# Peptides against a protein of PDB entry 4Y8H: the designs that were tried, part 29

Target 1, 222 residues: chain A of PDB entry 4Y8H
Amino acid sequence: TTIVGVKFNNGVVIAADTRSTQGPIVADKNCAKLHRISPKIWCAGAGTAADTEAVTQLIGSNIELHSLYTSREPRVVSALQMLKQHLFKYQGHIGAYLIVAGVDPTGSHLFSIHAHGSTDVGYYLSLGSGSLAAMAVLESHWKQDLTKEEAIKLASDAIQAGIWNDLGSGSNVDVCVMEIGKDAEYLRNYLTPNVREEKQKSYKFPRGTTAVLKESIVNICD

## One batch from the design tools (peptide; aimed at target 1 R19 S20 G45 T48)

Design b2_p23_5 (made by RFdiffusion4)
Pose (drawn by RFdiffusion4):
Structure b2_p23_5 (pose): chain A 222 residues (1-222), chain P 23 residues (1-23)
Amino acid sequence: as target 1 above (222 residues)
Amino acid sequence: TVHYGFYEKISGGGGGNFEHHDP
């Protein structure tokens, strides 16, 4: 996995590739690694796939209940605190590596969370097996006072460095933009640079090619 | 076990008023 977060003028953008691996095999060519914790707080996850999805939904659920109880829009530091204390309690056995970003009444925020529970603050961040390819780009091209468009380009460029140069990353780029005073825009498959070429031949078989021993109608009714 | 990417190769970095906080 390659995932990034980049702050800009009036908010924050996160991006991720879309490859899932089981050993050297690509298990999923187009999985979403960008998760909604709340409407304006989004999370990019790397590590054990089920852990990143489960820990993100659990905290997302508790944040919703907390938002309802307090009659307030949720804050990113709350998701940060809840996620880090949960992951620390599990001593690194829940393998979730997260970049948490969003906007709230306090402003715009960008954080990373490692599986043992430490958290970091930054204007640009990258995690996952492709993090070094992405960080090399971020360290080369990031500057203070990015516009929204520049931040989106820098984030997807960082993801692309992971897609091309890291065997743990591939396929597409997902992006989510959280800008202050506006709805968060989730850009699923923002870039699709790895479209499979047309196959040389159709392998549709002549009907009857497969030998059949029996048939029967299956009762799915009551 | 399925991983988003190569689990044993996970790393991270950051910049721009970078701060680190231990548990």

Design b2_p23_5_s1 (made by RFdiffusion4, then SolubleMPNN; from b2_p23_5, 12 letters changed)
Fold by OpenDDE base, seed 2:
Structure b2_p23_5_s1 (fold): chain B 222 residues (1-222), chain A 23 residues (1-23)
Amino acid sequence: as target 1 above (222 residues)
Amino acid sequence: TITYGLLDRMSSGGGGNYQHFEP
């Protein structure tokens, strides 16, 4: 997995690859690793697929209830706190590594969470097996005051570095853009750099291509 | 059952690949 988050001047972008694995097996070539916690708060997940999905759904539900109860828009820090407390309670046994990002009335936010419940903050972050490949791109090209377009490009380039260099990453780039004052823009398969070409030849051979060298008829009925 | 142990996930810094486990 390669997941990234990048802050820009008016919001935050997260991106992910779309490969799921089972050891050496590619289980899904086009899975979705970006999860909605609330309309304007999204996360990218690495680790155990079921754990990342389940924990984000659970916190998403609790954030909705909290929002209704308080009559307030959900805050990224509230989601962060709920996630980290839940993960810490299970002492890393819930295999969820998350980049949590969003916009709320206090501004744009970008955080990471590890399975044991530790959290980090930054202007750019990467997690997953492809995180070093992604970070090499981020460290090389990140600058202050990125535009939306520059941030999307930087995030997508960082994911591509994971796709090309990490065995655990592959296929496509998904992007979610959260800009202040706008709805979240979920860009499923923003890049599809691994589209297979049409097969030029058929593997269907005409009858008789394989010569029959010997035939034996065995009566099975005595 | 090759339990790809917790260790391989930790070594990659910041979680492993996105893995599905069939029960």
Scores: peptide ipSAE 0.163, ipTM 0.603, DockQ to the pose 0.071
OpenDDE base, seeds 1, 3, 4, 5: peptide ipSAE 0.102, 0.105, 0.099, 0.116; ipTM 0.489, 0.554, 0.567, 0.545; seeds 3, 5 fail the geometry check

Design b2_p23_5_s2 (made by RFdiffusion4, then SolubleMPNN; from b2_p23_5, 10 letters changed)
Fold by OpenDDE base, seed 1:
Structure b2_p23_5_s2 (fold): chain B 222 residues (1-222), chain A 23 residues (1-23)
Amino acid sequence: as target 1 above (222 residues)
Amino acid sequence: TITYGLLEKMSSGGGGNYQHFLP
């Protein structure tokens, strides 16, 4: 997995690859690793797929209830706190590694969470087996005051570095853009650099194309 | 073909891993 987050001047972008694996096997070529916690708070997940999805759904439901109870828009820091407390309670047995990002009335936010409940903050972050490949691109090309378009490009280039160089990453680039004052823009399959070319020939032959050249009947019962 | 379909269904159902560490 390669997941990244990049802050820009008026929001935050998260991106992910679309490969799921079971050991050395590609289980899914086009899985979704970007999850909605709330309309303007999204996360990218690495680790155990079931745990990343289940924990983000659980916190998403609790954030919605909290928002209704308080009559306030959900905050990224509230989601971060709920996630880290839940993960810490399970002492790393919930294999969720998350980049949590969003916009709220306090601004744009980007955080990471590890399975044991530790958290980090940054202007750019990467997680997963492809994180070093992604970070090489981020460290080389990140600057302050990125535009939306520059941040989408940087995030996409960082995910591509994971796709090309990490065995655990592959196929497509998914992107989610969260800009202050706008709805979240989920760009499923924003890049599809690994589309297999159409097969040049069909290997379907008419029945009877292969002639029977010889037949032998062997009695197996004495 | 059937094995890939079952694996795809299992991965879509949360049975896959997003590799963080290569074993």
Scores: peptide ipSAE 0.063, ipTM 0.469, DockQ to the pose 0.044
OpenDDE base, seeds 2, 3, 4, 5: peptide ipSAE 0.054, 0.134, 0.211, 0.026; ipTM 0.498, 0.503, 0.564, 0.556; seeds 3, 4, 5 fail the geometry check

Design b2_p23_5_s3 (made by RFdiffusion4, then SolubleMPNN; from b2_p23_5, 11 letters changed)
Fold by OpenDDE base, seed 1:
Structure b2_p23_5_s3 (fold): chain B 222 residues (1-222), chain A 23 residues (1-23)
Amino acid sequence: as target 1 above (222 residues)
Amino acid sequence: MVTYGLLDKMSSGGGGNYQHFEP
């Protein structure tokens, strides 16, 4: 897996590859690793697929209830706190590594969470087996005051670095853009760099194409 | 095999890949 987050002037972008693996096997070529917590808060997941999905759904439900109870838009830091406390309670047995991003009334936010409940904050982040490949691109090309388009490109280039260089990453690039004052824009299969080309030739031959070149009859009974 | 890959990735400071576990 390669997951990234990049802040820009008026929001945050998260992106992910779409490969799921089971050991050395590709289980799914086009899985979704970007999960909605709320309309303006999204999460990218790495680690155990079931754990990342289940924990983000659970916290998403609790965030909605909290929002209704308080009559306030949900905050990214509230989602972060609920996620980290839940993961810490299970002492790393929930194999979820998360990049949590979003926009709220306090601005744009980007955080990471590890399975044991530690958290980090940054202008750009990467997690997963492809994180080092992604980080090489991020460190090389990140600048202050990114535009939306530059941030989408940077995030997509970082995911592609994982796709091309990490065995655990592959197929497509998914992107989610969260801009202040807008709903989240989920761009499923934003890039599809690994589309299998159509076979140039058919290998179906008519019956009888293979001629019998030689026949030999051997009597096995004396 | 899957558990080893997760542990090895944790030791390197990287998150695991998105792994499907058979039930």
Scores: peptide ipSAE 0.036, ipTM 0.468, DockQ to the pose 0.073
OpenDDE base, seeds 2, 3, 4, 5: peptide ipSAE 0.019, 0.037, 0.047, 0.067; ipTM 0.476, 0.531, 0.542, 0.501; seeds 3, 4, 5 fail the geometry check

Design b2_p23_5_s4 (made by RFdiffusion4, then SolubleMPNN; from b2_p23_5, 11 letters changed)
Fold by OpenDDE base, seed 2:
Structure b2_p23_5_s4 (fold): chain B 222 residues (1-222), chain A 23 residues (1-23)
Amino acid sequence: as target 1 above (222 residues)
Amino acid sequence: TITYGLLENMSSGGGGNYQHFEP
């Protein structure tokens, strides 16, 4: 997995690759690793697929209830706190590694969470087996005051570095853009750099392509 | 079997790959 988050001047972008694995097997070529916690708060997940999906859904539900109870828009720090406390309670046995990002009435936010419940903050972050490949791109090209378009490009280039260099990453780039004062823009398959070309040859051979060299008829009845 | 899945998730990049486990 390669997941990234990048802050820009008016919001935050997260991106992910679309490969899931079962050891050496590619389980899904086009899985979704971007999860909605609330309309304007999204996360990218690495680790155990079921754990990342389940924990983000659980916290998403509780954030909705909390929003209704408080009559306030959800805050990214509330989602962060709920996620980290839940993960910490299970001492890393819930295999969820998350980049949590969003916009709320306090501004734009970008955080990471590890399975044991530790958290980090940054202007750019990467997680997953492809994180070093992604970070090499981020460290090389990140600057202050990125535009939306520059941040999307930087995030997508960082994911592509994972796709090309990490065995656990592959296929497509998904992007979610959360800009202040706008709805979240979920860009499923924003890049599809691994589209298979049309098959140039048929695997169907005409009858007689393989010569019969020997035939034996065995009578099974005595 | 459970031990090997945990060790593969300890990749240096924090969180490993997105893994599905079939029962």
Scores: peptide ipSAE 0.180, ipTM 0.620, DockQ to the pose 0.074
OpenDDE base, seeds 1, 3, 4, 5: peptide ipSAE 0.071, 0.169, 0.020, 0.102; ipTM 0.547, 0.622, 0.376, 0.532; seed 5 fails the geometry check

Design b2_p23_6 (made by RFdiffusion4; failed a check: the pose's geometry)
Pose (drawn by RFdiffusion4):
Structure b2_p23_6 (pose): chain A 222 residues (1-222), chain P 23 residues (1-23)
Amino acid sequence: as target 1 above (222 residues)
Amino acid sequence: SPVLNGGLSADPSDFTGKVGAAP
């Protein structure tokens, strides 16, 4: 996985590739690694796939209940605190590596969470097997006072460095933009630079090619 | 082996990553 987060003038953007691996095999060519914790707090996850999804939904559920109880819009630091304390309690056995970002009444925020529970603050971040390819781009091109468009380009460029140079990353780029005072825009498959070329031949078989021993109608009714 | 959100190993160090400039 390659995932990044980049701050800008009036908010924060996060991005991720879309490859899932089981060993050297690509298990999923287009999975979503960007998760909604709340409407304006989004999370990018790398590590054990089920852990990142489960830990993100659990905290997202508790944040919703907390938002309802307090009659207030959720804050990113709450998701950060809840996630880090949960991951710390599990001593690194829940393999979730997260970049947490969002906007709230306090402003715009960008954080990273490692599986043992430590958290970091920054204007630009990267995690996952492709993090060094992405960080090399971020360290080369990031500057203070990015516009929204510059931040989106820098984030997807960082993801692309992971897609092309890291065998653990590939396929597409997902992006989510959280800008202050506006709805968060989730850009699923923002870039699709790895479209499969047209095959040379159709392998549709002549009907009857497969030998059949029996047939029967299956009762799915009551 | 579990499905990973990418990567070729379950080694935690592969997923630790880097942090840029602090506010």

Design b2_p23_6_s1 (made by RFdiffusion4, then SolubleMPNN; from b2_p23_6, 8 letters changed; failed a check: the pose's geometry)
Amino acid sequence: MPVLLGGLSADPADYEGFVGPKP

Design b2_p23_6_s2 (made by RFdiffusion4, then SolubleMPNN; from b2_p23_6, 8 letters changed; failed a check: the pose's geometry)
Amino acid sequence: MPVLLGGLSDDPSDYEGYVGPKP

Design b2_p23_6_s3 (made by RFdiffusion4, then SolubleMPNN; from b2_p23_6, 9 letters changed; failed a check: the pose's geometry)
Amino acid sequence: MPVLLGGLSTDPADYAGYVGPKP

Design b2_p23_6_s4 (made by RFdiffusion4, then SolubleMPNN; from b2_p23_6, 9 letters changed; failed a check: the pose's geometry)
Amino acid sequence: MPVLLGGLSDDPADYEGYVGPKP

Design b2_p23_7 (made by RFdiffusion4; failed a check: the pose's geometry)
Pose (drawn by RFdiffusion4):
Structure b2_p23_7 (pose): chain A 222 residues (1-222), chain P 23 residues (1-23)
Amino acid sequence: as target 1 above (222 residues)
Amino acid sequence: EEATAAAEAATAEAEAAAATIYN
């Protein structure tokens, strides 16, 4: 996986590739690694796929209940605290590596969380196997005072460095933009640079090619 | 007996690691 987070003028953007691997095999060519914790707090995950999804939904569920109890919009630091304390309790056995970003009444925020529970603050961040390819781009092109469009280009360029140069990353780029005072815009498949070429031949078989021993109607009714 | 149980436990761990999908 390659995932990035980049801050800008009035908010924060996060991005991720879409490849899932099981060893050297690509298990999923188009999985979503961007998760909604709350409407304006989004998460990008890398590591063990089920862990990132489960830990993100659990905290997302508790954040919703907390938001209802307090009659307040959720804050990113709450998701950060809840996630880090949960991951610390599990001593690194829950393999979730997260970039957490969002906007709240306090402003815009960008964080990363490692599986053992440490957290970091930054204007640009990258995690996953493609993180070095992405960081090389971020360290080359990031500047203070990015516009929203510049931040989106820098984030997807960082993801693309992971897609092309890292065997653990591929397929598409997903993006989510969280800008202050506005709805978060989730851009699923923002870039699709790896469309399979047209096949040379159709492998549709003549009907009856497969030998059949028996048939029967299956009762799915009551 | 102890060496066989350790080898079975290492094999089960390797199978569980091979069944894991990563993002």

Design b2_p23_7_s2 (made by RFdiffusion4, then SolubleMPNN; from b2_p23_7, 17 letters changed; failed a check: the pose's geometry)
Amino acid sequence: DAEEEEERRRRAAEEAEAARIFV

Design b2_p23_7_s3 (made by RFdiffusion4, then SolubleMPNN; from b2_p23_7, 14 letters changed; failed a check: the pose's geometry)
Amino acid sequence: DAAAAEEAARAAEEAALAARILY

Design b2_p23_7_s4 (made by RFdiffusion4, then SolubleMPNN; from b2_p23_7, 16 letters changed; failed a check: the pose's geometry)
Amino acid sequence: EEEERERREREARAAALAAQVFA

Design b2_p23_8 (made by RFdiffusion4; failed a check: the pose's geometry)
Pose (drawn by RFdiffusion4):
Structure b2_p23_8 (pose): chain A 222 residues (1-222), chain P 23 residues (1-23)
Amino acid sequence: as target 1 above (222 residues)
Amino acid sequence: HMAAWEEIMANNEAAWAEGKVVD
């Protein structure tokens, strides 16, 4: 996985590739690694796939209940605190590596969370196997006072460095933009640079090619 | 950055050894 987060003028953007691996095999060519914790707090996950999804939904659920109890919009630091304390309690056995970003009444925020529970603050961040390819781009092109468009280009360029140069990353680029005072825009498959070429031949078989021993109608009714 | 990368790669290798999918 390659995932990034980049701050800009009036908010924060996060991006991710879409490859899932089981060893050297690509298990999923188009999985979503961008998760909604709350409407304006989004999370990009890398590490053990089920852990990143489960830990994100659990905290997302508790944040919703907390938002209802307090009659307040959720804050990113709450998701950060809840996630880090949960991951620390599990001593690194829950393999979730997260970039948490969002906007709230306090402003715009960008954080990263490692599986043992440590958290970091920054204007640009990258995690996952492709993090070095992405960081090399971020360290080359990031500057203070990015516009929204520049931040989106820098984030997807960082993801692309992971797609092309890291065997753990591939396929597409997902993006989510969280800008202050506006709805978060989730851009699923924002870039699709790895479309399969047309196959040379159709392998549709003549009907009857497969030998059949029996048939029967299956009762799915009551 | 290199240390964080190594930690993540170690986790991924452990997940694969258990037959799990890595994102």

Design b2_p23_8_s1 (made by RFdiffusion4, then SolubleMPNN; from b2_p23_8, 13 letters changed; failed a check: the pose's geometry)
Amino acid sequence: MEEKLQEILAIEAEAWAQGKVVV

Design b2_p23_8_s2 (made by RFdiffusion4, then SolubleMPNN; from b2_p23_8, 13 letters changed; failed a check: the pose's geometry)
Amino acid sequence: MEERHAEILATEAAAWAQGRVVV

Design b2_p23_8_s3 (made by RFdiffusion4, then SolubleMPNN; from b2_p23_8, 14 letters changed; failed a check: the pose's geometry)
Amino acid sequence: MEADHAAILAIEAEAHAQGKVVV

Design b2_p23_8_s4 (made by RFdiffusion4, then SolubleMPNN; from b2_p23_8, 15 letters changed; failed a check: the pose's geometry)
Amino acid sequence: MEASRQAILETEAQAWAQGRVVV

## One batch from the design tools (peptide; aimed at target 1 T1 R19)

Design b2_p24_1_s1 (made by RFdiffusion4, then SolubleMPNN; its pose is not in this set)
Fold by OpenDDE base, seed 1:
Structure b2_p24_1_s1 (fold): chain B 222 residues (1-222), chain A 24 residues (1-24)
Amino acid sequence: as target 1 above (222 residues)
Amino acid sequence: AAAEAARRAAELAALAAEIAARGG
């Protein structure tokens, strides 16, 4: 898995790869790792997909209830606190790592949460098995006052670096853009670098052409 | 609204119990 977050001048972008693996097996090539907590607060999950989904659903429902009771728009810090408390309470039982991002009345926010409930704040973040390769791209190309388009590109480039350098990452790139004063924009399969164009290699092999993939001549010496 | 909130609270409790059961 590779997940990233990037702040820009008017919001935050998160991105993820879409590969799911079970040990050495690719279980799903197009797994969704971006999850909605609220309309303007999203997370990217790394680790056990089932745990990430369950946690984000739980927090999403609690945030919705809290918003209804307080008559206030959900805050990213509130989601962060609830996620942190939950992950800490179930320490060792939930293998989830999260990037939490969003916009609220206080501005744009980007956080990460580790399985043990530790949290980081930054203008750019990466998590997952491809996070080192992603971070190298982020550190090299991040600047202050990024535009939305520059941030989307940077996040996507960082995910692609994870895909190319990590066997646990791959397939497509999903993106979610959270801009102040706008609805969240979820861009499923924003990039599909491993969509082999069906090279319609219509290998119309004429009937009778067997592709010899490997010839081994065994000399049986007498 | 109150009935929906109560339903959501029950769903949350069920989900929390499921998460706890997976960790046990």
Scores: peptide ipSAE 0.013, ipTM 0.460, DockQ to the pose 0.015
OpenDDE base, seeds 2, 3, 4, 5: peptide ipSAE 0.014, 0.000, 0.012, 0.005; ipTM 0.408, 0.326, 0.389, 0.352; seeds 2, 3, 5 fail the geometry check

Design b2_p24_1_s2 (made by RFdiffusion4, then SolubleMPNN; its pose is not in this set)
Fold by OpenDDE base, seed 2:
Structure b2_p24_1_s2 (fold): chain B 222 residues (1-222), chain A 24 residues (1-24)
Amino acid sequence: as target 1 above (222 residues)
Amino acid sequence: MEELKKKLEELLAELAERIAQRGG
């Protein structure tokens, strides 16, 4: 997996690859690794796919209840706190590594969470097996005051670095853009760089293409 | 019966591991 988050001048973008693996096997070529916690709070998940999905759904439900109870839009820091406390409770046995991002009344936020419940903050972050490939791109090209378009490009380039250089990453780039004052923009398959071309040749050969070298007729029944 | 139970538990554990190993 390669997941990234990038802050820009008016919001935050997260992106992910779409490969799921089971050891050496590609289990899914186009899985969704971007999860909605709330309308304006999204996360990207690495590690155990089931755990990332389950924990984000659980916290998403609790954030909705909390939002209703408080009559307030959910905050990214609330989601962060709930996620980290839950993960810490399970001492890393829930294999969820998350980049959590969003916009709320306090602004735009970008965090990461590890399976043991530790958290980081940054202007750009990467996680997963492709994180080093992604981080090489981020460190090389990140600047202050990115535009939305520059941040989307940077995030997608970082994911592509994972796609091309990490065995655990592949297929497509998904993007979610969370801009202050706007609805979240989920861009499923924003890039599809691995579309299989149409087969140019048929593997159907005419009868007789393979030479019969020897024939033997054996009577099996008397 | 105990051997079957143990084998079932092992199979369930293996299945759980295989399901859990679905990641990226």
Scores: peptide ipSAE 0.037, ipTM 0.383, DockQ to the pose 0.171; fails the geometry check
OpenDDE base, seeds 1, 3, 4, 5: peptide ipSAE 0.030, 0.034, 0.035, 0.031; ipTM 0.366, 0.363, 0.367, 0.347; seeds 1, 3, 4, 5 fail the geometry check

Design b2_p24_1_s3 (made by RFdiffusion4, then SolubleMPNN; its pose is not in this set)
Fold by OpenDDE base, seed 5:
Structure b2_p24_1_s3 (fold): chain B 222 residues (1-222), chain A 24 residues (1-24)
Amino acid sequence: as target 1 above (222 residues)
Amino acid sequence: DEAAAAALAAALAELAARIAARGG
């Protein structure tokens, strides 16, 4: 997995690759690693796919209840705290590594969470097996005061670095843009750089390629 | 207890599925 988050002047973008693996095999070529916690708070997940999905759904449900109870829009820091406390309680046995991002009445936020419940804050972050490949791009091209378009480009380039250089990453780039004062823009398959070409040759041999040396017809009803 | 064995088997199968389903 390669997941990234990048802050820009008026919001935050997260991006992910779409490869799921089971050991040495590609289990899914086009899995979704971007999860909605709330309408304006999204998460990218690395580690155990089931754990990332389950924990984000659990916190998403609790954030909705909290929002209704408080009559307030959900805050990214509330989701962060709930995720942190949950993951810490399980001492890293829930294999969720998360980039949590969003917009709320206090502004735009970008955080990371590790499976043991540690959290980081930054203007750009990467997690997953492709995180070093992504971080090489981020460190080379990140600047202060990115535009939306520059941040999407930077995030997608960082994911592509994972796609091309990390065995655990591949296929497509998914993006979610959370801009202040707008709805979240989920761009499923924003880039599809690994579309399989048509097979140039058929492995269907013509009948008779293998000679029939012996034939026996057995009546099953005799 | 067959119920306990079935619950353990289900938990192990779920754990195996969770471990196998790594996003990378």
Scores: peptide ipSAE 0.023, ipTM 0.345, DockQ to the pose 0.189
OpenDDE base, seeds 1, 2, 3, 4: peptide ipSAE 0.020, 0.025, 0.025, 0.025; ipTM 0.336, 0.398, 0.397, 0.351; seeds 1, 2, 3, 4 fail the geometry check

Design b2_p24_1_s4 (made by RFdiffusion4, then SolubleMPNN; its pose is not in this set)
Fold by OpenDDE base, seed 4:
Structure b2_p24_1_s4 (fold): chain B 222 residues (1-222), chain A 24 residues (1-24)
Amino acid sequence: as target 1 above (222 residues)
Amino acid sequence: MEEERRRLEAELAELAARIAARGG
């Protein structure tokens, strides 16, 4: 898994790869890792997919109820606190780590939550097995006052770096954009890098087109 | 699993209420 978050001048972007792995096996090529907590608060989940989904659904329901009762737009910090307390209570029993992002009346926010309930704050974040490769891209190209388009590109490039360098990451890139004063924009399969365009050229090379430069027969039975 | 879910929902509801009370 590779998940990233990037703040820009007027909001926040989160992105994720869509590969689900079960050990060495790709279980799902189009797993959704971006989850809606509220209309303007989303998270990117990693770790145990079932745990991530259960936690985010539970928090989402409570945030929605709270918003209805208070007649206020939900705050990202409220979602963060609820998620943090929940994950902390179950110390390691929930194998979920999250990037939580959104916009609220106080502005745009980007947080991470680890499985044990620790939180971090940043202008850009990366989590998952591909996070090191993603972070290298983020650190190299992040700047203050990114535009929406620059942030989407940066997040997508970071996810792609994770995909290329991590067997546990891959398939497509999902993106969610949360801009102040707008509805959240969920871009499912924003990039499909593994969709090999059917290269119209049938590379059916006839047998013998590639010269065998060296043949070595190794007897494995010794 | 359903009882655990209900318990978690109740705990989260309490947490939400506390957050609401703090005006944050």
Scores: peptide ipSAE 0.015, ipTM 0.404, DockQ to the pose 0.015
OpenDDE base, seeds 1, 2, 3, 5: peptide ipSAE 0.007, 0.014, 0.005, 0.017; ipTM 0.347, 0.438, 0.322, 0.487; seed 5 fails the geometry check

Design b2_p24_2 (made by RFdiffusion4)
Pose (drawn by RFdiffusion4):
Structure b2_p24_2 (pose): chain A 222 residues (1-222), chain P 24 residues (1-24)
Amino acid sequence: as target 1 above (222 residues)
Amino acid sequence: ADTAELEAIEAAIEAAVAAHKARA
């Protein structure tokens, strides 16, 4: 997995590749690693796939209840605190590595959370097996005062460095833009640079090629 | 040859994940 977060003028952008691996095998060519904690707080996850999804939904659920109880829009630091305290309690056994970003009444925020529970603050961040390929790009091209378009290009370029140079990353680029005063725009498959080429031949078989022993109608009704 | 290639891919991914976790 390669995931990044980049701050800009009026908000924050996060991006992720879309490859899932089981050992050397690609288990999923197009999984979403960008998660909605609340409408304007999004999360990119790397590590154990089920852990990143489960921990993100649990905190997202509690944030919703907290938002309703307090009659306030949720803050990123609340998601940060709840996620880090939950992951710390589990001593690193919940393998979630997260970049948490969003906008709230306090402003725009960007954080990272490691599985043992430590958190970091930055204007640009990268996690996952492709994090060094992405960080090399971020350290080369990031500057203070990026526009929204520059931040999106820098984030997807960082993801692409992971897609091409890291065997743990591939397929597509997902992006989410959280800008102050506006709805968060989730850009699923923002880039699709790895379209499978047309196959050389159709392997559709002549009907009857498979030997059958029995048939029967299955009752799915009542 | 195919098994050796798959083992090399898996080792590369594990090494990249171990390096990532070491920086935490």

